# Designs tried in a protein design run: peptides against a protein of PDB entry 7C96. Part 16

Target 1, 73 residues: chain A of PDB entry 7C96
Amino acid sequence: PVIPDDFRCPISLELMKDPVIVSTGQTYERTCIEKWLQAGHGTCPKTQQTLTSTVLTPNYVLRSLIAQWCEAN

## One batch from the design tools (peptide; aimed at target 1 C32 H41 P45)

Design b2_p18_1_s1 (made by RFdiffusion4, then SolubleMPNN; from b2_p18_1, 9 letters changed)
Fold by OpenDDE base, seed 1:
Structure b2_p18_1_s1 (fold): chain B 73 residues (1-73), chain A 18 residues (1-18)
Amino acid sequence: as target 1 above (73 residues)
Amino acid sequence: SEEALQKQLEEARKIAAE
């Protein structure tokens, strides 16, 4: 079945396994955004907004929703 | 611009694929 857009990482375009929220409110796959930050970038890949923090907050709600979707499909 | 946004995402994809 078609993966819901909100369940795909904006970077990898794949179903997220470990979604994390950045300071701008956008959600990415942890490994993807970490590589971006480690490469020396300080902006949100999707919006170009400067990140006010490099803290990555696990998006547990989305992770749960994805898990539920996967179980049903 | 939208083009600039897409270019940045493409760079992020390139980095993630490395």
Scores: peptide ipSAE 0.731, ipTM 0.935, DockQ to the pose 0.939
OpenDDE base, seeds 2, 3, 4, 5: peptide ipSAE 0.729, 0.728, 0.731, 0.730; ipTM 0.935, 0.934, 0.935, 0.935

Design b2_p18_1_s2 (made by RFdiffusion4, then SolubleMPNN; from b2_p18_1, 11 letters changed)
Fold by OpenDDE base, seed 4:
Structure b2_p18_1_s2 (fold): chain B 73 residues (1-73), chain A 18 residues (1-18)
Amino acid sequence: as target 1 above (73 residues)
Amino acid sequence: MEEEIKAALEEARKIAAE
């Protein structure tokens, strides 16, 4: 089945397993955005906005939605 | 702007694959 765009990491283009929200409100796979930050980048790849925080907030709602989708497909 | 986003995402994808 076709993976909904909202369930795909903008970086890996794969179904997110551990989605996290950055300061800009965009959601990425944790490992992808962590590597981006570790590489010294301070911007949001999707919006080009400067990240005002390095805090990565788990997107539990999205995680749940993805789980539900996986169960149905 | 769109091209900049594309480039950033591609770079992020590259380092994520490392």
Scores: peptide ipSAE 0.692, ipTM 0.925, DockQ to the pose 0.901
OpenDDE base, seeds 1, 2, 3, 5: peptide ipSAE 0.687, 0.682, 0.692, 0.676; ipTM 0.923, 0.923, 0.925, 0.921

Design b2_p18_1_s3 (made by RFdiffusion4, then SolubleMPNN; from b2_p18_1, 13 letters changed)
Fold by OpenDDE base, seed 4:
Structure b2_p18_1_s3 (fold): chain B 73 residues (1-73), chain A 18 residues (1-18)
Amino acid sequence: as target 1 above (73 residues)
Amino acid sequence: MEKERQEALELAREIAAE
């Protein structure tokens, strides 16, 4: 079935397995955004805003929603 | 503005693929 846009990583374009929130409020797959940061970038790929923090916060709500969607589809 | 955002995402995809 069609994966909801909100469940897709803006970078990988795949269903997120370990979604994390950056300081701008955007959510990405952990591995994707970590590679971006490790490459020396300090901006949000989606918004171009400078990240005020490099802390990646697990998006447990979204993880749960994705799990529920997967079970139903 | 939109062009720059698209370029950033494309770059991020290239990096993530490595």
Scores: peptide ipSAE 0.721, ipTM 0.930, DockQ to the pose 0.935
OpenDDE base, seeds 1, 2, 3, 5: peptide ipSAE 0.719, 0.715, 0.719, 0.718; ipTM 0.929, 0.929, 0.930, 0.930

Design b2_p18_1_s4 (made by RFdiffusion4, then SolubleMPNN; from b2_p18_1, 12 letters changed)
Fold by OpenDDE base, seed 1:
Structure b2_p18_1_s4 (fold): chain B 73 residues (1-73), chain A 18 residues (1-18)
Amino acid sequence: as target 1 above (73 residues)
Amino acid sequence: KEKELKEQLELARKIAAE
């Protein structure tokens, strides 16, 4: 079935398995954003806003929603 | 700027694919 856009990582464009929120409020797949940060970039890939923090917060709500969707589809 | 946003996102995709 068609995967909801909100469930796809802006970078990989794939269904997120470990979604994390950056300081700008955008959510990405953990592995994708970690590679971006490790490459020396300090901005949000989607918005170009400077990250006020490099802390990655697990998006448990979204993870749960994705899990529920996967169970039903 | 829309073009700049797209360019950065594309760069992020290239890095993630490495």
Scores: peptide ipSAE 0.734, ipTM 0.929, DockQ to the pose 0.922
OpenDDE base, seeds 2, 3, 4, 5: peptide ipSAE 0.733, 0.734, 0.731, 0.733; ipTM 0.929, 0.929, 0.928, 0.928

Design b2_p18_2 (made by RFdiffusion4)
Pose (drawn by RFdiffusion4):
Structure b2_p18_2 (pose): chain A 73 residues (1-73), chain P 18 residues (1-18)
Amino acid sequence: as target 1 above (73 residues)
Amino acid sequence: TPQEEQLAEARQIFKESE
């Protein structure tokens, strides 16, 4: 059960199934960051930096890295 | 720090939603 931290969501602290990127460059689990934005916050949770867009963009390359890691272990 | 406090809040909010 040796899970690299880079693959963990800063909010869930678990492996990411649907990693998305916010305008600050930080990556979160979709359901986690969606709840944060639903609670009225307009800030990057990790950096407190205010957001310049609400667009959540899938981090496909990371999805690939996580998927690769999953099959090996 | 304020950044750590905000991140802790985000975690709490997510836990409450479950």

Design b2_p18_2_s1 (made by RFdiffusion4, then SolubleMPNN; from b2_p18_2, 12 letters changed)
Fold by OpenDDE base, seed 2:
Structure b2_p18_2_s1 (fold): chain B 73 residues (1-73), chain A 18 residues (1-18)
Amino acid sequence: as target 1 above (73 residues)
Amino acid sequence: SEEEKLLQEAQEIYQQSL
């Protein structure tokens, strides 16, 4: 079935497994955004905004939604 | 586009890590 766009990481374009929220409110796959930050970047790839924090907050709601979707499909 | 610039860079970094 067609994977909802909101369930795909903007970077990997794959179904997110460990979605995290950055300071701009955008959600990415943890591994993808960590690699971006480790490369020395301090901006949000999607919005180009400067990150006010490098803290990555797990998006548990989205993770749950994705899990439910996977169970149903 | 300009909006896709950073995203594309992030995508490239990810691809290189595979």
Scores: peptide ipSAE 0.647, ipTM 0.905, DockQ to the pose 0.927
OpenDDE base, seeds 1, 3, 4, 5: peptide ipSAE 0.644, 0.620, 0.636, 0.639; ipTM 0.906, 0.903, 0.905, 0.906

Design b2_p18_2_s2 (made by RFdiffusion4, then SolubleMPNN; from b2_p18_2, 11 letters changed)
Fold by OpenDDE base, seed 1:
Parts: C-alpha cells; structure tokens; sequence
Structure b2_p18_2_s2 (fold): chain B 73 residues (1-73), chain A 18 residues (1-18)
C-alpha cells in the first residue's frame, strides 16, 4: 500500500520508525537528522531555519499513528 | 529553491552514510 506522505521522513523518504521533532517543529527519522547534525549543520533541512536547539524530541503521537497504519496495512 | 537544495544535501549525506 501507498505510504502516507506524513509518515515518510523528508530525508530518507522512507517510513519513519523513530520520528523525532526538531526545534522548528519538523519531524525526521532520528538517524537521518543526527547524521545531518553530526555533519556540522545547524539548520532545519526542510525549512532552512536555524535550529534554536539540537534537542531531538520523540514524536510519540506520530510513532503510534504509523504503528497503527502498519498494523492495518 | 534554496530550501529544496538544503534538503537535497541532507538526503545526500544520508545516502552516503549507508
């Protein structure tokens, strides 16, 4: 089945398994955004906004929604 | 756009890490 766009990481373009929210409110797969930060970047890939924090907050709601979708499909 | 280019860079970095 077709994966909903909101469930795909903007970077990997794959179904997110460990989605995290950055300071701009955008959500990415944890490993993807960590690699971006480790490469020395301090901006949000999707919006170009400077990250006010490098803290990555787990998006539990989205994780649950994805899990529910996977269970049904 | 500039935003698209930045995202593409992030995508490239990820691909190279695989």
Amino acid sequence: as target 1 above (73 residues)
Amino acid sequence: SSAEELLQLAQEIYRESL
Scores: peptide ipSAE 0.660, ipTM 0.908, DockQ to the pose 0.982
OpenDDE base, seeds 2, 3, 4, 5: peptide ipSAE 0.655, 0.654, 0.660, 0.659; ipTM 0.907, 0.906, 0.907, 0.908

Design b2_p18_2_s3 (made by RFdiffusion4, then SolubleMPNN; from b2_p18_2, 10 letters changed)
Fold by OpenDDE base, seed 1:
Structure b2_p18_2_s3 (fold): chain B 73 residues (1-73), chain A 18 residues (1-18)
Amino acid sequence: as target 1 above (73 residues)
Amino acid sequence: SAAEELLKEAQEIYKASL
């Protein structure tokens, strides 16, 4: 079935497995945003905003929603 | 747009890591 846009990582374009929220409020797959940060970038790929923090907060709500969707589909 | 280019760069970094 068609994966909801909100469940796809803006970078990998794949269904997120470990979604994390950056300081700008955008959510990405953990591995994708970590590679971006490791490459020396300090901006949010989607919004261009400078990240006020490099802390990645797990988006447990979204992770749960994705899991529920996968179970139903 | 600038945002699209930045996102594309992040996408290329990801693809290179596969």
Scores: peptide ipSAE 0.612, ipTM 0.906, DockQ to the pose 0.970
OpenDDE base, seeds 2, 3, 4, 5: peptide ipSAE 0.579, 0.584, 0.602, 0.606; ipTM 0.901, 0.902, 0.905, 0.907

Design b2_p18_2_s4 (made by RFdiffusion4, then SolubleMPNN; from b2_p18_2, 10 letters changed)
Fold by OpenDDE base, seed 1:
Structure b2_p18_2_s4 (fold): chain B 73 residues (1-73), chain A 18 residues (1-18)
Amino acid sequence: as target 1 above (73 residues)
Amino acid sequence: SPAEKLLQEAQEIYRESL
């Protein structure tokens, strides 16, 4: 079935398994955004905004929603 | 757009890491 856009990482374009929220409020797959940060970038790929923090917060709500969707599809 | 270009760069970095 078609994966909901909100469940796809903006970077990998794949279903997120470990979604994390950056300071701008955007959510990415952890590995994708970590590679971006490790490459020396301090901006949000989706919004171009400068990250006020490099802390990555697990998006447990989204992870749960994705899990529920996977169970049903 | 500039936003799209930045996202594309992030996508390229990810692809190269695979």
Scores: peptide ipSAE 0.682, ipTM 0.912, DockQ to the pose 0.979
OpenDDE base, seeds 2, 3, 4, 5: peptide ipSAE 0.677, 0.675, 0.676, 0.678; ipTM 0.911, 0.911, 0.911, 0.912

Design b2_p18_3 (made by RFdiffusion4)
Pose (drawn by RFdiffusion4):
Structure b2_p18_3 (pose): chain A 73 residues (1-73), chain P 18 residues (1-18)
Amino acid sequence: as target 1 above (73 residues)
Amino acid sequence: TPQEENLAEARKVYRESL
C-alpha cells in the first residue's frame, strides 16, 4: 500500500480518480474541489490564492501516471 | 498559517458533505 503523495488530493488525502486543475495550477479530486466551490469559496484551497476562473480542467497526464501506477501495484 | 487554515476548512467542508 505504498501510495505516492503526489497522487493524493490535498482535500481527500486519498488517491485521485478524477484529478482536475484550477487556474492556480493546483490539482484536486473533482468531487472535493466542486464541493469547495459550491460552499461559496473562490479560492485555491492549498494556496488561498483567489481564483481567476471556475473552469476545472482534467489533468490527463496525471490520470495516465496514476493509471500506470495502479496496474503495476 | 492562513493558507493551512484555508486548506483545513476545505477538508472540513468536504467531510461534512459525506

Design b2_p18_3_s1 (made by RFdiffusion4, then SolubleMPNN; from b2_p18_3, 9 letters changed)
Fold by OpenDDE base, seed 3:
Structure b2_p18_3_s1 (fold): chain B 73 residues (1-73), chain A 18 residues (1-18)
Amino acid sequence: as target 1 above (73 residues)
Amino acid sequence: SPEEKNLELAREIYESSL
């Protein structure tokens, strides 16, 4: 079935397994955003806003929603 | 768009690191 847009990482375009929230409120797959940061970028890939912090917060709500969707599809 | 181009850059970085 079609993967809901909100469940796909803006970078990899794949279903997120470990979604994390950046300071701008956008959510990405952990691996994808970590590679971006390691490359020396300090902005949000999607919004291009400067990140006020490089802390990555797990999006547990989204992880749960994705898990529920996967079980049903 | 600028947004898409930036995301594409992020994708390239990700893919090159795999």
Scores: peptide ipSAE 0.731, ipTM 0.933, DockQ to the pose 0.919
OpenDDE base, seeds 1, 2, 4, 5: peptide ipSAE 0.725, 0.728, 0.725, 0.723; ipTM 0.932, 0.932, 0.932, 0.931

Design b2_p18_3_s2 (made by RFdiffusion4, then SolubleMPNN; from b2_p18_3, 7 letters changed)
Fold by OpenDDE base, seed 2:
Structure b2_p18_3_s2 (fold): chain B 73 residues (1-73), chain A 18 residues (1-18)
Amino acid sequence: as target 1 above (73 residues)
Amino acid sequence: SEKEKNLEEARRIYRESL
């Protein structure tokens, strides 16, 4: 089955396993966004908006939705 | 687009980190 775009990390383009939300509201795979931040970037990869915080918030809702989808497909 | 180019940079950094 085709993986819903919202379940794919904008960076890795793969199904997210540890999705995290950045200050702009965009969600990425933790590993991907951490590499971006470690490289010295302070913007949102997708929107280019400046991150008001580098805190990464786990997107537990999305994680659950992905798990449910995987179980059904 | 500019946003796509920026996102591609993030993808490059990730790929090189693997």
Scores: peptide ipSAE 0.725, ipTM 0.929, DockQ to the pose 0.963
OpenDDE base, seeds 1, 3, 4, 5: peptide ipSAE 0.725, 0.724, 0.722, 0.721; ipTM 0.928, 0.927, 0.927, 0.926

Design b2_p18_3_s3 (made by RFdiffusion4, then SolubleMPNN; from b2_p18_3, 11 letters changed)
Fold by OpenDDE base, seed 1:
Structure b2_p18_3_s3 (fold): chain B 73 residues (1-73), chain A 18 residues (1-18)
Amino acid sequence: as target 1 above (73 residues)
Amino acid sequence: SAKDENLKLAQEIYKKSL
């Protein structure tokens, strides 16, 4: 089945398994955003806004929604 | 656009890390 756009990581373009929220409010797969930060970038990949924090907050709501979708499909 | 190019850069970094 077609994966909802909101469930795909903007970077990997794949279904997110460990979605995290950055300071700008955008959500990415943890591994993807960590590699971006490790590469020395301090901006949001999607918006180019400077990250006010490098803290990655787990998006539990989205993770649950994705899990529910996977269960049904 | 600049944003598109930036996102593509992030995608490239990820792909090369695999």
Scores: peptide ipSAE 0.706, ipTM 0.927, DockQ to the pose 0.980
OpenDDE base, seeds 2, 3, 4, 5: peptide ipSAE 0.706, 0.701, 0.700, 0.704; ipTM 0.927, 0.925, 0.925, 0.926

Design b2_p18_3_s4 (made by RFdiffusion4, then SolubleMPNN; from b2_p18_3, 9 letters changed)
Fold by OpenDDE base, seed 1:
Structure b2_p18_3_s4 (fold): chain B 73 residues (1-73), chain A 18 residues (1-18)
Amino acid sequence: as target 1 above (73 residues)
Amino acid sequence: SPEEENLQLAQEIYKASL
């Protein structure tokens, strides 16, 4: 089945398994955004906005929605 | 666009890490 766009990481383009929210509100796969930050970047990959914090907040709602979708498909 | 180029950079960094 076709994976909903909102369930794909903007970086990996794969179904997210551990989605996290950055300070700009954008969501990415944890490993993808961590590699971006480790590479020395302090901006949001999608918006280029400067991250006010490097804290990564788990997107539990999206994680649950993805899990539900996977179960049904 | 600049945003697209930036996202592509992030994608390349990720690919290189695999």
Scores: peptide ipSAE 0.745, ipTM 0.939, DockQ to the pose 0.979
OpenDDE base, seeds 2, 3, 4, 5: peptide ipSAE 0.743, 0.742, 0.739, 0.742; ipTM 0.938, 0.938, 0.938, 0.938

Design b2_p18_4 (made by RFdiffusion4)
Pose (drawn by RFdiffusion4):
Structure b2_p18_4 (pose): chain A 73 residues (1-73), chain P 18 residues (1-18)
Amino acid sequence: as target 1 above (73 residues)
Amino acid sequence: DALIDERLAELAEEQAAA
């Protein structure tokens, strides 16, 4: 069960199934960041940096790295 | 879901105290 931290969501602290990127460059689990934005926050959770967009963009390359890691282990 | 909500509430409190 040796899970690299880079693959963990800062909020869930668990492996990411649907990693998305916010305008600050930070990556979260979709369901986590969606809840954060639903609670009325307009800030990057990790950096407190205010957001310039609400667009969540899938981090496909990270999805690939996680998927690769999953099959090996 | 409850653990995520708890962590998000704690994070908001920590940011308000900063």

Design b2_p18_4_s1 (made by RFdiffusion4, then SolubleMPNN; from b2_p18_4, 9 letters changed)
Fold by OpenDDE base, seed 5:
Structure b2_p18_4_s1 (fold): chain B 73 residues (1-73), chain A 18 residues (1-18)
Amino acid sequence: as target 1 above (73 residues)
Amino acid sequence: DKKLEERLKKLEEEHKAA
């Protein structure tokens, strides 16, 4: 089935398993955004906005929604 | 993950060009 765009990581373009929210409000797969940050980047891959923080907040709601979708499909 | 590395590189290129 077609994966909803909101469930895809903007970096990997794949279904997110461990979605995290960055300071700009965008959500990415944890592994992807960590690699981006570790590479020395301080911007949001999706919006190119400067990140005000490197804190990554788990997106539990989205994680649950994706899990529900995977179970149904 | 080669696929991921390619995506990251592409994003870097896009940011560099901006």
Scores: peptide ipSAE 0.515, ipTM 0.877, DockQ to the pose 0.880
OpenDDE base, seeds 1, 2, 3, 4: peptide ipSAE 0.513, 0.489, 0.494, 0.477; ipTM 0.878, 0.871, 0.872, 0.869

Design b2_p18_4_s2 (made by RFdiffusion4, then SolubleMPNN; from b2_p18_4, 7 letters changed)
Fold by OpenDDE base, seed 3:
Structure b2_p18_4_s2 (fold): chain B 73 residues (1-73), chain A 18 residues (1-18)
Amino acid sequence: as target 1 above (73 residues)
Amino acid sequence: MAKIDERLEKLAAEHAAQ
């Protein structure tokens, strides 16, 4: 079935397994955004906004929604 | 992971091209 766009990482374009939220409110796959930050970038990949923090917050709600979708499809 | 690295490179280039 077609994967909802909101469930895909903006970087990998794949279904997210460990979604995390950055300071701009955008959500990415943890591994992907960590690689971006480790490369020395201080901006949001999707919006190009400057990140006010490098803290990554787990998006538990989205993680749950994705899990439910995977079970049903 | 190679395809992810490629995507990251593309994004970096887009940001730098501003």
Scores: peptide ipSAE 0.639, ipTM 0.911, DockQ to the pose 0.950
OpenDDE base, seeds 1, 2, 4, 5: peptide ipSAE 0.639, 0.638, 0.616, 0.638; ipTM 0.910, 0.910, 0.906, 0.910

Design b2_p18_4_s3 (made by RFdiffusion4, then SolubleMPNN; from b2_p18_4, 6 letters changed)
Fold by OpenDDE base, seed 5:
Structure b2_p18_4_s3 (fold): chain B 73 residues (1-73), chain A 18 residues (1-18)
Amino acid sequence: as target 1 above (73 residues)
Amino acid sequence: MKEIEERLAELAKQQAAA
């Protein structure tokens, strides 16, 4: 089935398993964004905006929506 | 599909040098 764009990580381009929100409001797969930050980058991969914080907030709503989608497809 | 490391590199190239 076709994976909704909102369910794909902008980095891995795959269905997110552990989606997290960065300071810009964009969501990424935790592992992917952590690699980006560990590489020394302080910007949002998708928007190029400077991150005001490196805190990663779990996107539980999206995680649930993805789980529901996976169950139905 | 490209590997994560390749994608990270591509995205890094999109960053503007300041």
Scores: peptide ipSAE 0.528, ipTM 0.859, DockQ to the pose 0.675
OpenDDE base, seeds 1, 2, 3, 4: peptide ipSAE 0.515, 0.521, 0.486, 0.493; ipTM 0.861, 0.862, 0.856, 0.856

Design b2_p18_4_s4 (made by RFdiffusion4, then SolubleMPNN; from b2_p18_4, 7 letters changed)
Fold by OpenDDE base, seed 5:
Structure b2_p18_4_s4 (fold): chain B 73 residues (1-73), chain A 18 residues (1-18)
Amino acid sequence: as target 1 above (73 residues)
Amino acid sequence: DAKVDARLAELEAEWAAQ
């Protein structure tokens, strides 16, 4: 089935398994955004806005929604 | 992951082109 856009990582373009929120509010797959940050970037991949923090906050709500979607599809 | 790395490279290019 078609994966909802909100469930796909802006970087990998794949269904997120461990979604995390960056300071700009955008959500990415943890491993993807960590690679971006480790490469020395201090901006949001999708919006290009400067990150006010490098802290990654787990998006538990989205994680649950994705899990529910996977169960139904 | 080659696919992810390729996407990261694309994003870096877009960033540099700003």
Scores: peptide ipSAE 0.540, ipTM 0.894, DockQ to the pose 0.942
OpenDDE base, seeds 1, 2, 3, 4: peptide ipSAE 0.533, 0.522, 0.520, 0.512; ipTM 0.891, 0.892, 0.891, 0.887

Design b2_p18_5 (made by RFdiffusion4)
Pose (drawn by RFdiffusion4):
Structure b2_p18_5 (pose): chain A 73 residues (1-73), chain P 18 residues (1-18)
Amino acid sequence: as target 1 above (73 residues)
Amino acid sequence: STEEIIDENYEYYAELAE
């Protein structure tokens, strides 16, 4: 059960199934960051940096790295 | 539980955002 931290969501602290990127460059689990934005925050949770967009963009390359790691282990 | 940890992290990050 040796899970690299880079693959963990800063909020869930668990492996990411649907990693998305916010305007600051930070990556979160979709369901976590969606709840954050639903609670009325307009800030990057990790950096407290205010957001310039609400667009969540899938981090496909990370999804690939996570998927690769999953099959090996 | 996992849900409790997630909630605590939300509270933690909300405090930092203030």

Design b2_p18_5_s1 (made by RFdiffusion4, then SolubleMPNN; from b2_p18_5, 9 letters changed)
Fold by OpenDDE base, seed 5:
Structure b2_p18_5_s1 (fold): chain B 73 residues (1-73), chain A 18 residues (1-18)
Amino acid sequence: as target 1 above (73 residues)
Amino acid sequence: SLEEKIEENFKKFSKLAE
């Protein structure tokens, strides 16, 4: 079935397994955004906004929603 | 590989500088 766009990482375009929220409010797959940050970038890939923090906050709600969707599809 | 796919998408969809 078609994966909901909101469940896909903006970077990998794959279904997120470990979604994390950056300071801009955008959510990415942890591995992807970490690679971006480690590459020396300090901006949000999707919005190009400067990140006020490099802290990555787990998006547990989205993780749960994705899990539920996967179980049903 | 997954790494290569991510890198490719970095350039295409994450606004990574070329």
Scores: peptide ipSAE 0.420, ipTM 0.871, DockQ to the pose 0.461
OpenDDE base, seeds 1, 2, 3, 4: peptide ipSAE 0.045, 0.063, 0.042, 0.036; ipTM 0.659, 0.667, 0.643, 0.627; seed 4 fails the geometry check

Design b2_p18_5_s2 (made by RFdiffusion4, then SolubleMPNN; from b2_p18_5, 11 letters changed)
Fold by OpenDDE base, seed 5:
Structure b2_p18_5_s2 (fold): chain B 73 residues (1-73), chain A 18 residues (1-18)
Amino acid sequence: as target 1 above (73 residues)
Amino acid sequence: SKEERIEQRFKEFAEKAA
């Protein structure tokens, strides 16, 4: 079935397995955003806003929603 | 591949940021 846009990583375009929230509030797959940061980028891929922090916060709510969707589809 | 796609996306995002 069609994966909801909110469940896809803006970078990989795939269903997120380990979603994390960046300082701008956007969510990405952990591995993807880590690679972006490691490459020396300091902006949010999706919004282009400057990141005020490199801290990545697990998005447990989204992880749960995705799990529920996967179970139903 | 997935990795190649990600790299391509990085280029796109980086261009927009510049």
Scores: peptide ipSAE 0.671, ipTM 0.918, DockQ to the pose 0.843
OpenDDE base, seeds 1, 2, 3, 4: peptide ipSAE 0.666, 0.666, 0.666, 0.665; ipTM 0.916, 0.917, 0.916, 0.916

Design b2_p18_5_s3 (made by RFdiffusion4, then SolubleMPNN; from b2_p18_5, 10 letters changed)
Fold by OpenDDE base, seed 4:
Structure b2_p18_5_s3 (fold): chain B 73 residues (1-73), chain A 18 residues (1-18)
Amino acid sequence: as target 1 above (73 residues)
Amino acid sequence: SKEELIEKNFELFSKKAE
């Protein structure tokens, strides 16, 4: 089945396994955004907005939704 | 491969950030 766009990381384009939220509110796969930050970028990949913080917040709700979707599909 | 796709997309985003 087709993976919902909201469940795909903007960078990897894959179903997220460890989704994290950046300061702009966008969600990415942890490994992807960490690589981005490690590369020295201080902006949100998708929106190009400057990140007010480099703190990554686990998106537990999305993780759960993805898990539920995977169980059903 | 999936890995290559991720790398390429990562590069695209990086270019936009320049």
Scores: peptide ipSAE 0.571, ipTM 0.905, DockQ to the pose 0.828
OpenDDE base, seeds 1, 2, 3, 5: peptide ipSAE 0.565, 0.555, 0.559, 0.568; ipTM 0.904, 0.902, 0.903, 0.904

Design b2_p18_5_s4 (made by RFdiffusion4, then SolubleMPNN; from b2_p18_5, 13 letters changed)
Fold by OpenDDE base, seed 4:
Structure b2_p18_5_s4 (fold): chain B 73 residues (1-73), chain A 18 residues (1-18)
Amino acid sequence: as target 1 above (73 residues)
Amino acid sequence: SKEKKIEEQFKLFSKKAA
């Protein structure tokens, strides 16, 4: 089955397992964005916008939607 | 592999940010 684009991490292009939201509103796989930040980057990978915070907020809604999709596919 | 693909993608984004 075709994975919905919104369910894929912009970096890994894989189905997200632990999606987190950055300050710009974009969502990434936690491991991917953590590595990005650890590398010293202070921008949003996808948009290039400067991050106003390095806080990562779990996207529980998306996590649930992905889980539901996985059950059906 | 999946891991290799992710690494390559990460590098692409890093280059773009540089």
Scores: peptide ipSAE 0.554, ipTM 0.903, DockQ to the pose 0.826
OpenDDE base, seeds 1, 2, 3, 5: peptide ipSAE 0.380, 0.504, 0.404, 0.398; ipTM 0.863, 0.893, 0.860, 0.864

Design b2_p18_6 (made by RFdiffusion4)
Pose (drawn by RFdiffusion4):
Structure b2_p18_6 (pose): chain A 73 residues (1-73), chain P 18 residues (1-18)
Amino acid sequence: as target 1 above (73 residues)
Amino acid sequence: SAAEARAAQMAEARAIAA
């Protein structure tokens, strides 16, 4: 059960199934960051940096790295 | 402090996501 932290969501602290990127460059689990934005916050949770867009963009390369790690272990 | 404020905000984010 040796899970690299880079693959963890800062909010869920668990492995990411649907990692998305916010305008600050930070990556979260979709369901976590969606709840954060639904609670009325307009800030990057990790950096407190205010957001310049609400667009969540899938981090496909990270999805690839997680998927690769998953099959090996 | 700025570190404490960031930590508090991350705790709140985790509580909301729970």

